# Peptides against a protein of PDB entry 9GMZ, part 114

Target 1, 343 residues: chain A of PDB entry 9GMZ
Amino acid sequence: TGFPLELLTRPATERLAYFENYTVAHPRLKEVYEILMRTIAEPAGASFIFVYGASGVGKTTLRLRVEQKLTELALPKLESDRARVPVVGIEAIAPESRYFNWKEYYTRALITLEEPLIDHKFDYGVRGISRDNFGKINVESKVVAPALRRALENALIHRHPDVFFVDEAQHFGKVASGYKLQDQLDCLKSLANMTGILHCLLGTYELLTFRNLSGQLSRRSVDIHFRRYCADSPEDVQAFKSVLLTFQQHLPLAETPNLVDHWEYFYERTLGCIGTLKDWLKRVLSDALDREATTITLKDLQKRALSVAQCQKMFKEIQEGERQLSETEADVQNLRSALGLGA

## One batch from the design tools (peptide; made by RFdiffusion4, then SolubleMPNN)

Design b2_p15_5_s4
Fold by OpenDDE base, seed 1:
Structure b2_p15_5_s4 (fold): chain B 343 residues (1-343), chain A 15 residues (1-15)
Amino acid sequence: as target 1 above (343 residues)
Amino acid sequence: SSLEELAAQFSQPLP
């Protein structure tokens, strides 16, 4: 089934919004989605979930789909418990300094957790945190990070989300010294323990460095590797071609473009990352709609492709991450062998 | 084709 044909008579904005909101349920996304949903439902004493993978693999899409599903599942309970929020999702910001900005993190988390539509106002017990006439949280500049943390702890306890998502979580690791990185991890651990709220950290392979610093977190964390599609796997190539065919059917254009015939070029410029592919196609679709074009051409694709230099940089970062995981898998196998367990 | 069958599966919403 393709896009609704009625979209061809709709404004370019509606056509673009359709494609933006469209999600291909590709095998890797479905697998990670099912694991993540199961782990959130039954954390088995875990305090953390780590979701790591290449930039542009689709981690944000995964988060948004899980947030949507958790919200849908919570709706019947939210009618009776107006204080409850089913899920909270924030993006960690890259630190401008050698230090993570906890004040900004706590402020953003509070603003996201305390949406204006929540009828029950919670008193944070912190001076300088208020709601405006529209119910939006305002945090005065004088409020210090320890007070914001206490406000967030209280808000998380009161709202009881099933999970707290932190996207781009590798930014916690962008600290200049190992001891400070441990302090950041201990701060997150303390927040999870004090609130009883499961934390899901999504990030690039740089998140592995952060994950590996705490042997105590390893015992209370679930790891989820969101893999890209690999060109050396016939199954992955077939899946990637099928993703192209699916996107081809869901581009709201009068003439269906042949994307599948260009699969190698799409692979070269996405490295098997479906988020990168979707963003590329979105840019090309926007350009086509602006020109009132009936289809997209290879030339239109080339105009919006990542450069070879960008792809080479991204590929090196992927290879380093995949290498670190392969070494960890080998260490597990060595441990199993040393324990007398079969490989 | 096998690709069309897979594409039809991928066109379904996540569960």
Scores: peptide ipSAE 0.304, ipTM 0.908, DockQ to the pose 0.893
Fold by OpenDDE base, seed 3:
Structure b2_p15_5_s4 (fold): chain B 343 residues (1-343), chain A 15 residues (1-15)
Amino acid sequence: as target 1 above (343 residues)
Amino acid sequence: SSLEELAAQFSQPLP
């Protein structure tokens, strides 16, 4: 099964959009998706889900697929409950200043909760929050962060999403002091507790620092490790090659490019991260479509590859995260041994 | 091939 051949007669924009919207259901994505969907359905008193893994492993793809599925599952209920939003997803912004901009975070969350598809206008009870002629939320500059928080709490209670996603959640950690990070976690914990809404934080291995800061957060959190493919595992190498084969079949080009024969080069420049691979192929596809090329060459791939220096930096960040997890696993085994539970 | 079988599985939508 490949791309629809009729795409070859379509504009470059439609061909690129097809590939952008295409998702390979690779084993690690499927595993994490199934765990995440189950955890959202049965949170068992959890207030947080942490999804952590390498940059470019595919966390945003995971989020979008879960958002789609939760929306599909909610459709029969949304016909009767027009106030309900099944899922909310936002991306955390890196603070431009030394302080996380809570005002912007709350504003973005409110805007996302109130996308114009919701017929039922909710009054937030906050002066300076209004809807424009298109139904979008407008927040006046005079509205302060505590008022926006109350508006968000009321909106989350009224819209009752099954989960609140925060992508790039490691950006909460970019605050220059551990104290400020704790305050941010306590703020998020308070929001989750006051609304009763499950929060899912997706991010890099920097999210592991959040778990270490609060033993209370750990008791109310579920951890999901989104692993990359490892070159030292024959099974992972086979899966990675199969992902390349799937992508080459779904590139809307007249001639199917041979990606699989270059698997080592793809692995070298993606570190086994499928999101990084997809983004690379998207850039190369865009360049090929702009040139009206019939296929993708190794030269086209090389032009859009991450540099060796970028890959070396990313690999160090991955190794540090994987090391921290391995140390934690060893600590669990040591604790079990010390308790007499055995290995 | 084993790769083609896996690629066919990976081409399926998420459940």
Scores: peptide ipSAE 0.302, ipTM 0.907, DockQ to the pose 0.895
Fold by OpenDDE base, seed 5:
Structure b2_p15_5_s4 (fold): chain B 343 residues (1-343), chain A 15 residues (1-15)
Amino acid sequence: as target 1 above (343 residues)
Amino acid sequence: SSLEELAAQFSQPLP
């Protein structure tokens, strides 16, 4: 199935929005989605889920689709429990300083959890948190991080989401010392324990550092590896080509571009990361729509491609993450062998 | 083609 043909008569903004909102249900996304949905439904005493993978693999797309599904599944219960929020999702911000800004994190989490459309207004018990005339949360600059934490704990308990998502969670790891990283993990662990809310941290392979720092987190966490497609796997190459074929059918252009014939070039400039591919195609589609073009060409693709230097840097970061995981798998096998559990 | 069959599957919503 392709895009709705009626889009060809619609404004460029609607055509671009269609493609932006379109999601290819590719095998790796589907697998991780099913594992994540199952883990949220049956956390088995887990307090954390770690979803890690390459930058641009599609973690944000995964989050948004899970948020949508959890919201849909909760709708019948929200009629009886008007205080409930089914899911909350935020993006962690890269600190301008060498230290993660917990005050900003708690403020963003509160603002997201307490959207104006929630009929049931809650008092957080914190002076300097108010609602404007539109019901939007306002946090005064004088409110300190420990007070914002207590407000967030109370809000999470009252709103009782099935999961709290934090995207780009590797930004918690941006600290000047390993000791400060442990303190940050203990803060997150304490928030999850005090609220009873399952936390899902999505991020790059830098999240593997969190797994190694706390043997107590390892006992209460589920790990999900969101893998890229690898060119050395025939099955992964076939899946990647099929993703290209799906995207070419869903580009709202008068003439369907042939993306599949250029699969090697797409692989070279995306490293098998479908989010990077989608973002590239979105930029190229935007340029085509601005020119009222009937299709996209290889020249249009080349104009918006990542540079070889960018791809080389990204590939080095991926290889280091994949290496650390492979070493961990080997260590598990060595431990099993040493325990006499067999290979 | 096998690619077209996979592309048709990938065009379906997530479950």
Scores: peptide ipSAE 0.298, ipTM 0.906, DockQ to the pose 0.890
Fold by OpenDDE base, seed 2:
Structure b2_p15_5_s4 (fold): chain B 343 residues (1-343), chain A 15 residues (1-15)
Amino acid sequence: as target 1 above (343 residues)
Amino acid sequence: SSLEELAAQFSQPLP
């Protein structure tokens, strides 16, 4: 088990691309993937899925793997229904201003939903939206956000994706002074209700503030907590060491580096977040390939590690998110006890 | 080792 040995004779770009595309099927990723795939297949009247966890836990990797799987499962149906798109996924952009840019959101969603390879032309019913000769969507600057919303609603109804993904969804919580975060929630809820399309919002623990503000969304939402690995759990430590062992086997280098012996240092600088670990190893692999090195060393790792100050900041953000979830679990237990449902 | 067995499982594609 390991990388294809023929990669050692390939260009550095191909070796790096192999590692970039490689995914470790670690327990937390597999668990969240199975829950997410099941929830998409059987929403049970849910309109939203919230996937929350630490920055760098692997949410983008989860999204991309689910998008791939939904596309693969839809291929036989797409031959008969040329209008259908199986899945649509976008990343929410942090606003440059103090308010979320809905015009840019709707434009990016339309561009992603209307991939150039879709033969079936759709009329959006909105003037100033067109396709170029390459099938790329063009949105004129004069098109206003309410018109773009109607175009997106019509496109989502016509293309009927199984799910609409929004990564970095905590950026919806960035509201200008005087606007209610509730109005952003009601806007998303209205889009899901008007289209009948399941929405999956992936984000940091800041997404909990967004989720908790809508008692109406709570009735039609599924929550998925993407946990990090914790050093106080022997099982989580074994899983984290096994992830390091898997990555060292899949680094396309002539000599297999010993990552496992440095597991505490990897844990200190990733906080148990596998995405942070992968990004670190990618940077170190790139540096090694640029030098035509046979392996990576502890010095190579140290050169590309996050600073202690960055790790301390990330750890405080994690502790606050984990605390809020623990309080919510206690509130549920208190409610059950008060209802006479045994603890 | 138990780590090697887990690493072999983690090397499998997602289902």
Scores: peptide ipSAE 0.305, ipTM 0.906, DockQ to the pose 0.886

Design b2_p15_6_s1 (from b2_p15_6, 5 letters changed)
Fold by OpenDDE base, seed 1:
Order: sequence, then C-alpha cells, then structure tokens
Structure b2_p15_6_s1 (fold): chain B 343 residues (1-343), chain A 15 residues (1-15)
Amino acid sequence: as target 1 above (343 residues)
Amino acid sequence: MVIEVEPASAEELAA
C-alpha cells in the first residue's frame, strides 16, 4: 500500500514531512538492524560496536531506528526508574583544528543525556554545570575538559543507557596521527570502561583506520559492515529495484512516477546507497511540490542528481574501504588456515 | 569479530 491519499489535499510541508519520516525497511537495513539490536541486548563483554559503511548507505537511519526501538522497549522500566535514559546518541564533529575538541564532545554528550524532560535532578559534582529553568544543561566556559569528562562519566553511570551512539565517528581519526590517535582511542576506551556503557561508533570506512590502531579494542569490539547494494549481484539489484518501487509508491504525488524503469540511472548516481537515494528523491519531491506538479519526470531527477564527478569520488572512497575489508577477511582466512581450522 | 549478515530475500521486502 502506498502513501495515505489524504496527503494529496494537505500542504506541501506535510507531504514532504511524510516522505522524510518514511523509512524503507530494505534487506540490508533490516539485517544490520537485527544484528545491532541483538549485540546491544547481548554484548557478551564487548565495550564497543563499530558500524561502518559508505557515506549515504543509511547509518543515521539505522541509528535513529535503533534509538526509537530501545526507547520503546525501555518505556515500562522508565516508569519505575525516572533517572534512566534508554539510549543516547551524538554526532562527532569534524575538528576545526589538528586536535579533537573533547570539551565540546563532552558538553554535547552531557546536553543530550540530560534532556529537559528528566525530572530527576542529578548533581554532576562539577562547578559550572547547571540546569536552566527549562531543565536544559548549561556548561560555563570556564569548565575544563577533565571536569566535563567526570561529569559525563557520572551522568552515564547514573542514567545507565543501554548504548551510547557516536555518529560520524571517523572524525576521531581525521585529526590525530600516531600517538595522538592512540590517546584518543584510550580516552574512549577509558570512558566505556569507567562507565560500563556500551559504545557504538558509526562511521565511514575511514573508521577502519581508527579501529585497526588498537589491538586491545579489537578484542572488545563487534564489527558490523553496512554494505551498499552491488550491481554485480542479481539479488542486490532486485533489492535495489524493490526499494525504488517502494519509494515510488510513497511519494505523495497525484501520479505515481515510474522510478523502477530508470533503476540503472538511480544506481549510477547513488552507487547502491539507499540514504543517497532517499536524499535525492527528497530534493526532487520538494521541487515537484513547490511547482504543484502531479508527478516526477526524468528531467526533474537529472536536475537534482549528483554529478558524475561526485559519484566517481564517492566510488573511489567505497572501493578503498571495500578493499581494506577484503584484505582483513583474507588475513582472517590466512590465520584460520595457518591454525588448521580450514576456510 | 566481523559479523557478515546474509541479505534478506526479496519476498521480505514486499510484506
């Protein structure tokens, strides 16, 4: 079944919001979702989960769906434990300098943990952290990073989320090389160990460089590869066409556009990344609604497509990431063979 | 540990 037909009589803003909030439960998303949910429920002594994949594959959508589900599952317990937060999610910010801004990271994490709706006041034990009259956390500029870290550790222990999400986690690795990158890893490791809170780092394939620097993290980490759809796989092509079919049924337009007949063009300009596809269709839908158009044409699609040069750049980044994973898989296979465990 | 996930079948998308 497609979109609610009543949307055709609604304002363009409501029609666009419907599509923005709509999530296609495509095979790769369902699969990674189930693994992530299972791993959060049963971490088996893991302190970290790494979720890596192409830019625009849908990692943020995955995070948001997991956050929603963890919140829903926690509701019965939140009635009895008003201090508990079921899940916390932040985005790592690309540093403006050669140094990761830990002060900003800790501040953002504290602000996210301490949502105004939490009636239970917590003393952070840090002077210069307060709540305003609306319950929002205010951090004075004089509060130093080590004090903010202690406040975050205390807040994480007190709120006890099932997982701490860090999106765009490759940004931890972009700033530091050598010993400084190790210090950042040790900082995150220490935060996870001191709080007992499972950390899930989501990022691009650049996250692999960060993951590989600590042989100690590898022993306490679960890795989840969020793969794109590949045109050389008939199953992946069929799944990608099914996603296009679902999106065309959920575009709140008077005439259903035929997206499936253009699947090769959609694949060429998304590289099999469903997030990139959704963002493209969102831009095209917005343009169509602004024009009061009855449908979307190929010309409308072409106007909002990524350039060939952008796709070529993205594809090189994907190929490098997929190559690094294939090398890691080969190393595992070689290790198994050397141990006499077979393939 | 790398968890490889098997792609869900096309039939599970139509449901």
Scores: peptide ipSAE 0.009, ipTM 0.464, DockQ to the pose 0.064; fails the geometry check
Fold by OpenDDE base, seed 3:
Structure b2_p15_6_s1 (fold): chain B 343 residues (1-343), chain A 15 residues (1-15)
Amino acid sequence: as target 1 above (343 residues)
Amino acid sequence: MVIEVEPASAEELAA
């Protein structure tokens, strides 16, 4: 089944919004979704979940789907417990300076925890945190990071989410020194321990550097590798083609474009990352809608494709991450073999 | 609302 045909008579904004809000349930997304949902339900004493994978693999889509599902599952309980938030998700911002802005992080986390559907006014016990007439949190400039942290700890305890998501979590690792990186890990660990809230950090393979710096986090963390599709796997190629077929059916255009015939070009310019593919198709769709075009051509795709140089850079970053994981897996296997545990 | 759809099967790609 394709897109609703009624969209062809709708404004370009509605047509684009349809495609933006459309998600293909591709095999890797389903697998990681199931693992993540199970881990959130039964963390088994874990304080952290690390979800790592290539840029544009679909980590943000995964987060949003899990947030939606956790919200749906919590609805019956939220009727009785109006203070509870089922899930909270934020995106980590790259620091403009060599220092991570914890004040901004805590402020954004507080704002997200207090989004307007929560009727119950919580007093954070911190002067200079107020709610506006719309229920939005206002944080006065005089409020310092330690006070915001305490406010967030209190809010997380009171709202008791099943998980706290941090997307783009590799940005914690972009701090100029290993010492500062350890301090950030210790800060996050302290927040998780003080609140009892499970933290899920989603990020690129740069997150592995962050994860590996804390042997203590490793003991209390679950790792989830969100893999891309690989062209050397027939099954992965078939899954990637199936995703292309699904997207071509869900582009709200008068004539269905043939994306599948160009699968190698799509693979070359996405590296098997479905998020990168979706973002590319969204840009091309936007251009087509602006021109009132009936379909998308290869020339339209080429205009919005990542450059070969961009793809080569991204591929090197992916290969380095995949290599590090493969070495770790080999080390585990070597340890098992040395212990007399079967392969 | 995010619409979740399964990708086409291998059979649908061969047709």
Scores: peptide ipSAE 0.017, ipTM 0.573, DockQ to the pose 0.927
Fold by OpenDDE base, seed 5:
Structure b2_p15_6_s1 (fold): chain B 343 residues (1-343), chain A 15 residues (1-15)
Amino acid sequence: as target 1 above (343 residues)
Amino acid sequence: MVIEVEPASAEELAA
């Protein structure tokens, strides 16, 4: 099934919004979604979930889908428990300084937990946190990070989400020393332990540094690898072509573009990352709609493609992450063999 | 509205 044909008579903004809101349920997304949903439902004493993969693999799309599903599943319970928030999702900000801004993190988390539509107003016992006339949380500049942490702990306990999502979580790792990175991890671990709320950190392969730093986190964490599609796998190539076919059917243009015939070029410029592919197609669609074009051409694709230099940089970062994971898997197998536990 | 769609089958790619 393609896009609704009625969109061809709609404004360019509505046509673009359709494609923006469209999600292909590709095999790797489904697999990671199922593992993540199962782990959230049955954490088995885990305090953390780490979801790592290439930039542009689709981690934000995964998060948003899980947030939607958890919200849907919670609706019947929210009628009886008006204080409950089913899920909380924030994006970690890249610090302007060499240090992660905990004050900003706690403020964003509180603002997200205290959505204006929540009827049950909670007093966190922290001076300088208020609600405006629209129910939006206002945090005065004088409020210090330890006070914001206590407010967030109380908010998480009171709202009791099934999971707390932190997207772009590799930004916690942007510290000048290993000691400071450990302090960040201990802070997150303490927050999860004090609140009893499961934390899910989504990020790039830079999250593997968190896995390696704390043997105590490894015992209380579940790791989920969100893999890209690999051109050396016939199955992955077929899945990638299937995604291209689905996208070409859902581009709201008068003539269906042939994206599948250009699959190698799409693979070269996305490295098998479906989020990168979608963002590329969104830019090309926007340009086509602005020109009132009937279709998308190879020239239109080339105009909005990532440069070869950008792809080469991104590929080196991916290869390093994939190598570290493969070495870790081999080391576990070697350790099991050396212990006589078998494969 | 977020539309979740399954990718086309291998049969739809061969057609």
Scores: peptide ipSAE 0.017, ipTM 0.558, DockQ to the pose 0.943
Fold by OpenDDE base, seed 4:
Structure b2_p15_6_s1 (fold): chain B 343 residues (1-343), chain A 15 residues (1-15)
Amino acid sequence: as target 1 above (343 residues)
Amino acid sequence: MVIEVEPASAEELAA
């Protein structure tokens, strides 16, 4: 089943919005989604979930789908508990400075947690945090980071989300020294412990540094590897081709483009990352709609492709992350052998 | 909208 044919008579904005909102439930996304949903439902004393994988693998799509599902599952309970927020999700911002901006992080988290739909007024207990008549939070410039932290702790306790998502969480690691990274992890650990709220950090393979720095976090964390599709696996190649076929059928164009015949070129320029593929196709679709084109050509794809140099850089970052994980798997086997447990 | 990807048949991948 393809896109609704009625879209061909609709404005370019509606056609593009259809494709933007379209999500392919590819095997790796489904697997990670099921693991993540199960872990959120039964954290078994975990305080953290780490979801790591290549840039553009689809972590943000995963987060948004989990947020949607948790919201849907909470709807019957939200009628009785008007103070509850089922889920909160933020994106960590890359610091412009050498240091992570905790003040901005806490402010964004507070703003996201206090959706306008929540009728229950919450007193943050902090001077300079107010809610306007529309329910929007205003944070005065004089409010310091420790006060914002206390406000967030109180808000998380009061709203009691099932999980707190932080996307692009590798930005916590952009600190000039390993010691300062430990301080950041201790801050996050303290926030999770003080609130009792499960934290899910999504990010690149740079999140592996978080696992290595805190043997206490590792005991209270669940690790989820969101893998890309690998060209050396026939099953992964088949899954990648199936994703291309699905996107081909869901591009709202008069003539269905043959994407599958170009699967090697798509793989070369996405490294098996479905998010990168979707973003590429979105750019190409936008260009095609702007010129009222009936289809997408290889020339159109080439115009919006990542450069070979960009792909080579991304591939090196992926290989380093995959290597670090492979070393960890070997270390587990070595530990088992050393304990007298069979490999 | 979440659409499950069924494994494309060899015929659908050759088309």
Scores: peptide ipSAE 0.015, ipTM 0.549, DockQ to the pose 0.453

